Peptides against a protein of PDB entry 6MBK. Designs and how they scored, part 154

Target 1, 240 residues: chain A of PDB entry 6MBK
Amino acid sequence: GFEMVNFKEEGFGLRATRDIKAEELFLWVPRKLLMTVESAKNSVLGPLYSQDRILQAMGNIALAFHLLCERASPNSFWQPYIQTLPSEYDTPLYFEEDEVRYLQSTQAIHDVFSQYKNTARQYAYFYKVIQTHPHANKLPLKDSFTYEDYRWAVSSVMTRQNQIPTEDGSRVTLALIPLWDMCNHTNGLITTGYNLEDDRCECVALQDFRAGEQIYIFYGTRSNAEFVIHSGFFFDNNSH

## One batch from the design tools (peptide; made by RFdiffusion4, then SolubleMPNN)

Design b2_p17_8_s4 (from b2_p17_8, 7 letters changed)
Fold by OpenDDE base, seed 5:
Structure b2_p17_8_s4 (fold): chain B 240 residues (1-240), chain A 17 residues (1-17)
Amino acid sequence: as target 1 above (240 residues)
Amino acid sequence: ASGEFNEEAFQQLVELA
């Protein structure tokens, strides 16, 4: 019911190939396709995760390392998804000198510098961990872990992470959602929820779309300046 | 906020969904 298209202003997004009605469930993504903190724990990263307090405490960092490990793994299940990710992002971590200079006149500069410092500190910490920790020896990034790699992974997660329920619905976890994150967004009603019974992300149409129109979704407010989780999920009743 | 287009990769994802 949709195809990927390059739109002039929004870049790549999804275009309807048929008429889609408002409230129609047109897209769903099973948990098995998601990159989650749980899938990170169950991956080659799992042993290190189990012994590193920061990975355990910060699900976004766990996802970043999961993404890096899977990217470095030719046979990764998520290679098709990872290959669709940008090589660079419009995040503060990628700001050029001129952009930073422009921001110096704004209050945002402090947040940008904080993010830079924090990311650099995290990189330095994990570089040491990867070099010294016994469980890091089997990681595919062991001998190739650059700041650029880390910046990319952190930015990927920062821009794409979502809160979803755990399998039992008892708590929230973080996930990257393939296919769903191909949609561009607009303001409106939240159109994405998690169906625990079917164990999948569900996206319903915000409005009627005709064949040939771009499909927009709404998943909440975003900020590239901070680690913002997309909160456009319904956990309890899957009501849209 | 989609990624870079890779037609083959995208098609593989669609087939998995």
Scores: peptide ipSAE 0.032, ipTM 0.718, DockQ to the pose 0.519
Fold by OpenDDE base, seed 1:
Structure b2_p17_8_s4 (fold): chain B 240 residues (1-240), chain A 17 residues (1-17)
Amino acid sequence: as target 1 above (240 residues)
Amino acid sequence: ASGEFNEEAFQQLVELA
């Protein structure tokens, strides 16, 4: 009941191909299609994951490396999804000097600098790991791991990561959700969730949409500062 | 959403959902 369209102001988003009613389940994504920390552990990254404390402790970094490994793998199941990801992001890691100067007048500047510093440190750490760790030899990115690659992957995860339950529902884990990322966002009631019985992500319509209208979703509230730091978006216009 | 659109890739995703 939807299609991808390039909207003039919002960029790419989903358009309804039929009338959708409020609270109608119009989009779902089963766990098997998700890029998760568990899928990272079960991938070519698994052996390194099992021996690296940072990957184990930071699920978002595990997802970033998973994303990089799958991107570098021509036969990856997730190639169709990865190809839909932007090449650049509005995250602080991509801010130019003038944008950083503008942020100096805001309270967010310290968090921006922290993010830069942390990302640079992570890159330096993992560059060494990739060069020296025996299990890194199997990674398709071993000979082509640049800061730009890492910045892209981190930003991809930062803007697109979702919390979902583990299979048993006992804990939460992180996931990238194909198709989910294609929706532009609005503010209001949360319209997203996870159905453990069917083991799928579910999105219900926030409102009635007519055929030909853009579909917006909402999965949480954040401050503008949090959006800038974590997603690069703003409350007033949550397009991505 | 920003980025490049691959129609074939998107269609494959839609078929999986």
Scores: peptide ipSAE 0.103, ipTM 0.742, DockQ to the pose 0.739; fails the geometry check
Fold by OpenDDE base, seed 3:
Structure b2_p17_8_s4 (fold): chain B 240 residues (1-240), chain A 17 residues (1-17)
Amino acid sequence: as target 1 above (240 residues)
Amino acid sequence: ASGEFNEEAFQQLVELA
């Protein structure tokens, strides 16, 4: 009941192709379509993940490496999703020297330098891991792991990560959600959740939408800050 | 939302959802 449209001010978003009623379940994404820490563990990255404490401790970095491995794999299930991602981002990691100089007059400069320093340190660490660890030999990025690759992957995850429950509902994990990234946002009540019975992300309409209107969703606030986790899901079963 | 739109990729995602 929706289509992708490039709106003048908001950029890409979803437009209703039919009338949608308030509280109608109009969008869902099953777990099998998600890029998760679990899917990373079950991929070619799994052996390295099992041996690296940083990957185990930092789910966002695990997702970044999962994204890089799948991007480098021509037959990856997630190629259709990965091809919709920006090639560059407006994150501090992409700021030019003049932009950084402008920010020197603000307190934001400390956060920018922190992100830059942390990302550079992580890259240096994982560059060594990829070059020396036996389980890294199976990774498609073994011979092509640049700072630009890492910066892109980290920025992709930072801007697009979501919290979801694990399959058993016992813990919270991180996911990239295809189709979800294509919606524009509004303020209001959270209308997104995870249905554990059907094992899917669910979005219900905040209001009535007519055919031809842009669909807006609200699933919490996003930040471009490094390692900020987007949260907007409730983990109760949706009765829809 | 920011990104590059690929219509074919989008249709594939919709069909899988």
Scores: peptide ipSAE 0.032, ipTM 0.712, DockQ to the pose 0.544
Fold by OpenDDE base, seed 2:
Structure b2_p17_8_s4 (fold): chain B 240 residues (1-240), chain A 17 residues (1-17)
Amino acid sequence: as target 1 above (240 residues)
Amino acid sequence: ASGEFNEEAFQQLVELA
C-alpha cells in the first residue's frame, strides 16, 4: 500500500499507493527483521559483547558495532536494509567548519563538542579493543575499523534507534527497524507501537491518506535542538 | 529520510515485512 519516493523538500519518504484509512495498520515489521541488541549478542559480535562492559552497558554502541559487522558481511541478512541507509548524515559528527562556526553563536555548540569528544574517545577505546581482544579476531572489521566507519554507525544508530520490548515484554531494548526509517514524521498522536502477541512493530495511519499522498508518522514530540543533536534534522522539516 | 535509496533493497524489505 506504499512506495518510496524522493520528495524535494522532505527527502525520501513513503507515498500511499491506495487509500489508507485513519487507524489502519498499514506498516508492520516483525522482530525477526529488526537489528536489536539481542541480535547483536547472537551475531559474530556476541563473544566480544559478553566480555566488554561498554558494549553491555550501552546498547546504542552495541547496535553500532552490530551494524558495522553486518555491513562488512556480504551474506548478512540485513544487507537489504543496510543498503537503504544514508552514506552520510546531517548529525553534528558530520558538520563542516562553517556549520560549526555558525553553531558557535548558539547554545548547542557545547553539546556538539561533547559529542565529538565522546565519539572520538569511544573510537579510540574500541580501536584498541578490536586490535587486542581475542574475540575481536573473528569480526569482519578487524583490519578495517576506521573513524569514518564508527562515525557512520554511531550516526545511523543515533538517528534510527527505537525502543522496543524484549520478547517476553519484561524489559525494553534498542532496535533498528527496517522500513520504519523510510517514513517522514509529523506532529500529532503517536501512531507507532509494538504488538507482543504478533511480535512485530506496528504503525497505524494518523489520518486518512489518499492514493498519491505522502504518509507521515509520529513517534513523539521532540525539540528541534534534540533533533539536531540526536537525529540530524529539524522537526519543522521533519526528514531524515 | 535523507540519504541514498536502493529500490531493489527496499522492495526486498517490503516483501519480508
Scores: peptide ipSAE 0.085, ipTM 0.741, DockQ to the pose 0.747; fails the geometry check

## One batch from the design tools (peptide; made by RFdiffusion4, then SolubleMPNN)

Design b2_p18_3_s1 (from b2_p18_3, 6 letters changed)
Fold by OpenDDE base, seed 3:
Structure b2_p18_3_s1 (fold): chain B 240 residues (1-240), chain A 18 residues (1-18)
Amino acid sequence: as target 1 above (240 residues)
Amino acid sequence: RKWGMLIERDFTPVVFPE
């Protein structure tokens, strides 16, 4: 019903291969295909996770390390997904000096500096952990953990993480949703949910899409400032 | 109800709690 396409102005997105009607279930992703905090715990990262309080307390950092470990694993199930991720981002962690100077006159500068400070501190902490902790010795990134690696993983998580229910529905956890997160943004209503009975993410069409048209979703209510700081772009048709 | 939770793209920064 759809295919991944590189659009001239918007980059990679999903294109309909047939006519899709509004509210039609056109895309679903079972839990077993998601990258989650739980899959991180069940991976090569599991032993370290079980002994590091920061990984346990911050699911987003756990996902970042899960991405790095799987990227460094040639036989990882998620290699096809990881290869679809950008190699670099337009987020504040990638800003050049001139871009930072431009933001100094805005309220956004405080968020930029906060991200720089926190990311640097996190990297310094985990660099030491990876070098000294016994359970880090088996990690595929043991001898190749750079700031650029960490910056990329953190930026990937910030731009793509989602809240989903746990298997029993009693709690909320974090997940990366392959294929679904390729959809670009448009104004509208949330059309994605989690079906606990079938244990899968489900996306219904926001509107009618004809064969050959790009399929858009609504990411949620966000300001242009939030898009710049967290997603690295402006949305011209943003009604907020 | 078919959906137990709506899924929205999360823009929460990766930061330590202050």
Scores: peptide ipSAE 0.277, ipTM 0.809, DockQ to the pose 0.771
Fold by OpenDDE base, seed 4:
Structure b2_p18_3_s1 (fold): chain B 240 residues (1-240), chain A 18 residues (1-18)
Amino acid sequence: as target 1 above (240 residues)
Amino acid sequence: RKWGMLIERDFTPVVFPE
């Protein structure tokens, strides 16, 4: 009912291949296809994860390293997904001087500076870990862990991470949701949930979509400042 | 629908814990 398409301004998105009615379940993604903290733990990153308290405490960083490891693995199951991710982002970590200067007039500037500082500190920490920790020796990124790598991975996670339930539904964990996260944003209501019985993410159509139309979802209520900080864009029709 | 939780894009900055 849909296909991936590279739209001129929005980048990759989903396009309807048939008419989709509002509230129709048109997209579902089983847990086994998700990149999660759990899949990170079960990957080549697992041994290091088990020994590093920061990775354990920060699921988003675990996902970032999971992305980097899988990207560096030619036979990774997630290669088709990873190849759809942007090579660069319009997020603060990629801002040039003029863009930062523009934000000085907004409340976002403090968060931007904080993000720069935190990301740099995180990279410095993990650079040392990757260079010195025994369990890092087998990581694909062992000899190639640059700030650019880390910046990309963190930005990917910040723009695409989602909270989902654990398998037993007792806790919340973080996940990247392939295919679904290709949907671009529009104003509306949350139309995605997790079906624990079938162990999958499910998305119903926000509205009627005709064949050939781009399928949009609502990411959630965010301010423009939050969109800039976390997604790198302004949304004029933002309800927040 | 049998949704245990709604899925919203998580816009949480990557920050070291205090």
Scores: peptide ipSAE 0.294, ipTM 0.826, DockQ to the pose 0.868
Fold by OpenDDE base, seed 1:
Structure b2_p18_3_s1 (fold): chain B 240 residues (1-240), chain A 18 residues (1-18)
Amino acid sequence: as target 1 above (240 residues)
Amino acid sequence: RKWGMLIERDFTPVVFPE
């Protein structure tokens, strides 16, 4: 019912291969296909996760390291997904000096500097952990862990992480949702949810889409400032 | 209900606890 396409202005997105009606369940992603904090714990990262307090406390960082480990693993199940991720982002961590100077006139500059400072601190911390911790020796990133790697992983997680229920539905955890997260944003209502009975993410069509049209979703209520700071784009038709 | 929760893209920055 859909295919991945590289659109000229919007980059990668999903295109309908047939007519899709509004509210039609056109896309679902089972838990087993998600990159989650749980899958990170069950991966080569698991032993380190079990002994590092920051990884345990910060699921988003756990996901970032999960991405890095899987990217460095040629036989990773998630290689097809990882290859769809941008190599660079238009987020503050990738801003050039001129872009930062432009933002100095805005209130966003404090958030930009905060992101830089925090990301640098995190990298320094985990660089030391990877170099010294016994359980880091088996990580595929052991001999290649650069700031650029970490910046990429953090930016990927920051722009694509989602809250989903745990398997038993008792708690909330974080996940990257392959294929679904390729949908670009439009104004509307949230049309994605988690079906615990079938243990999968489900997305229904926001509107009618004809064959050949790009399939859009609504990411959530965000200001343009939040889109710039966290997602790297403006949405002109944003009602917020 | 079919869905246990709605899913939104999370824009929360990766920040150490203060």
Scores: peptide ipSAE 0.270, ipTM 0.803, DockQ to the pose 0.811
Fold by OpenDDE base, seed 5:
Structure b2_p18_3_s1 (fold): chain B 240 residues (1-240), chain A 18 residues (1-18)
Amino acid sequence: as target 1 above (240 residues)
Amino acid sequence: RKWGMLIERDFTPVVFPE
């Protein structure tokens, strides 16, 4: 019912291959296809995760390392998904000098600098961990862990992470949702949820989409500043 | 539809705990 397309202005998105009606369940992603904190724990990263307090405390960082490990693994189940991810982002961590200068006139500059500082500190910490921790020796990134790698991974997570329930529904965990996260943003209402009975993410159409039209979802209530800082784009029609 | 949780895109920065 849809296909991935590179749109001229919006980059990659989903296009309807047939008419989709409003509220139609057109997309679902089973838990087993998600990249989650749990899948990170069950991966080659698991042994290190079990001994590093930061990975345990910060699911988003666990996901970032999960992405890096899977990207470095030729036989990773998630290779097709990872290949759809941008190689670079328009987030503050990728800002050029001119972009930073532009933000200097705004309050957003403090958040940008905070991101830089935090990301650098995180990288420095984990660089040492990867170099010295015994359980890091089996990681495919052992000999190739650059700031650029880390910047990419955290930017990927920052722009694409989602909260989903655990298998038993008792807690919330973090997940990357392949295919679904290709949907670009439009104003509207949340049309994605987690079906615990079927153990899958489900997305229903926000509106009617005709064959050939791009499929949009509403990401949630965000300011333009939040979009810039965390997603790297402006939304002209953002009412928030 | 039996949704246990709504899913929105999470823009929370990756920040070390204080």
Scores: peptide ipSAE 0.297, ipTM 0.828, DockQ to the pose 0.853; fails the geometry check

Design b2_p18_3_s2 (from b2_p18_3, 7 letters changed)
Fold by OpenDDE base, seed 4:
Structure b2_p18_3_s2 (fold): chain B 240 residues (1-240), chain A 18 residues (1-18)
Amino acid sequence: as target 1 above (240 residues)
Amino acid sequence: MKWSMLISRDFTPVVFPE
């Protein structure tokens, strides 16, 4: 019912291959296809995860490192997904001087600077960890862990991470949802949920989509400032 | 309800714990 397409200006997105009706379940992604904190723990990152308090406390960073490890693994199951990710983002960590100057007129500037500082500190911390921790020796990124790598991974996670239930539904964890996160944003209502019975993410159509139309989803109620900080764009029709 | 949780983008900043 859909296909991945590289759209002009918008980058990769999903295009309907047939007419899709509003509220139709057109897309689902089983847990086993997700990149989660749990899959990170079960990966080559697992031993380090088990010994680093920051990775344990910050699932988003765990996902970032999981993403980096998998990217560095030619045979990774997620290579096709990773290859669809942007090589760079319009998020604050990628802002040029002019963009930063533009934001100086906004209240977001302090958050931007904070993000720069925090990300740099995180990188410095983990660079040391990767270089010195015994369980980091097996990581494919050990000899190739640059700030650019970290910036990319963190930005990928910031823009794409989702909360999902754990397998038993007792807690909430973080996940990247391949294929689904290819949907670009539009204003509307949340039309994606997690079906624990079938253990999958499910997406229903926000509206009718005709064959050949791009399929959009609503990421959630966010301010423009939040979009800038975490998604790197302003949305004119943002209701928040 | 079929869904146990609605899924939206998580825009939590990546910051170290206090």
Scores: peptide ipSAE 0.301, ipTM 0.819, DockQ to the pose 0.833
Fold by OpenDDE base, seed 3:
Structure b2_p18_3_s2 (fold): chain B 240 residues (1-240), chain A 18 residues (1-18)
Amino acid sequence: as target 1 above (240 residues)
Amino acid sequence: MKWSMLISRDFTPVVFPE
């Protein structure tokens, strides 16, 4: 019903291969295909996770390290997904000096500098952990953990993480949703949810899409300022 | 369809809790 396509102005997205009607369930992703905090705990990262308070307290950082470990693993199940991720991002952590100067006159500058400071401090902390902790010796990133690696992983998670229910539905956890997160944004309503009975993410069409048209989703209510700070994206038709 | 939770993109920055 759809295919991945590189659009000239919008980059990679999904294109319909047939007519899709509004509210039609056209895309679903089972839990077993998601990168989650739980899959991180069950991976080679698990032993370190169980002994590091920061990984336990911050699911987004756990996902970042999970992403790095899987990227460094040639036989990882998620290699096809990881290869679709951008190599760089237009987020504040990648801003050049001129871009930072432009933002100095805006309220966003405080958040930009906070991201720089926090990311640097986190990297310094985890660099020591990776070098000294016994359970880090088995990690595929042991001898290759640079700031650029960490910046990329954090930016990937920051721009793509989602809240989903735990398997029993009692709590909320974090997940990366392969294939689904390739959809570009448009204004509208949230059309993605989690089906606990079938244990999968489900996406219904926001509108009618004809064969050959790009499939868009609504990411949620965010201001352009928030998009710049957290995803590096501007959308002219955004309500904020 | 019955969903237990709506899914939206989360733009929460990776920051240590204060």
Scores: peptide ipSAE 0.304, ipTM 0.821, DockQ to the pose 0.802
Fold by OpenDDE base, seed 5:
Structure b2_p18_3_s2 (fold): chain B 240 residues (1-240), chain A 18 residues (1-18)
Amino acid sequence: as target 1 above (240 residues)
Amino acid sequence: MKWSMLISRDFTPVVFPE
């Protein structure tokens, strides 16, 4: 019902190959295809994860390293997904000197500098860990871990991470959702949820899409809880 | 409800604990 397309102005996105009706379940992604904190723990990163308190405490960093390890692994299942990710991002970590200079006159400069400082500190910490920790020896990135690598990974996570339930539904974890996150943004309501019974992410169409049209979703701008409270959410017709 | 949780992108910056 859809295909990946590189749009000239918007980059990669999804295009409908048939007519899709509003509220139609057109896309689902099983848990096994997601990059999650759990998949990170079960990867080559697992031994290091088990020994590093920061990786254990910060699922977003675990995802960042998971991305880096998988990117450095030619046979990674997620190579096709990783290749669709931007090489650079429009985040503060990628601001050029002129952009930073422009922001010096604004209150935003404090946030930019804080992000730079935090990211640099994180990199310095993990650089040392990768160089010295015994369990880091098996990581494909051991001999090639640059600030640029880390910047890219954390930026990827910051822009694409999602909260999903654990398998038993008892807790919340973090995930990158391949294919689904290729949808570009439009204004609207959240149309994606997690189906625990089928253990998959499910996306319903925000509106009617004709064959050949780009499929857009609303990313949301708030936490799930805040969004439900303030904006509501899209209800599937099967709820009657 | 069919969905246990809504899925939206989390744009929270990656920061070390203070």
Scores: peptide ipSAE 0.408, ipTM 0.887, DockQ to the pose 0.541
Fold by OpenDDE base, seed 2:
Structure b2_p18_3_s2 (fold): chain B 240 residues (1-240), chain A 18 residues (1-18)
Amino acid sequence: as target 1 above (240 residues)
Amino acid sequence: MKWSMLISRDFTPVVFPE
């Protein structure tokens, strides 16, 4: 077993409540618990999604709006998950001037500027859509959609989105994976996959974890620059 | 375990169409 714990400096994470052996299946999340592009289509966002080309073309933005709509819905099934998400991120969209200056010594600066420009443009576009589109009237965002909201949602998706198969396995879709994404990162191998037969995400232990130890997973092979840009942190022992 | 797909935190750049 495991439990959610607020770790100092690392925020929320998972802690083992018993000894877990390497390669042991300790965590699984059924599709019905995931926030997906499909669940976005089936939500209050569905009518707008069906009419907006950008939402249809960009699943990550669809997830961002899905996240915002659910956050604004007191009775949302995902409220417990949403409450575990950071209120702010260490992503480029949150960088201070000094942090940007530091990145000027790297090639990452171009990606930072690109993110700022793209996010601002997207916000401006969707602000107008939400204010004027008939299918936006039922959205809880109608009277409360700030740049800070959008920045948060986009950053949440950027740092937590995953590719999973569709139910029939014929295509790939995007998902936020509650509970699983609470695992903090360590160097290693990918130990999470999708089981189509049981229709769930499955995570096996990267290593032995003793009772009381934090459970870490490997997010994937990335450079430090990629982590900063896409995940919002440096990893000293990164294999890249 | 037979997984149909490995799950990693992948990033797709958010490029706004011109």
Scores: peptide ipSAE 0.290, ipTM 0.811, DockQ to the pose 0.883; fails the geometry check

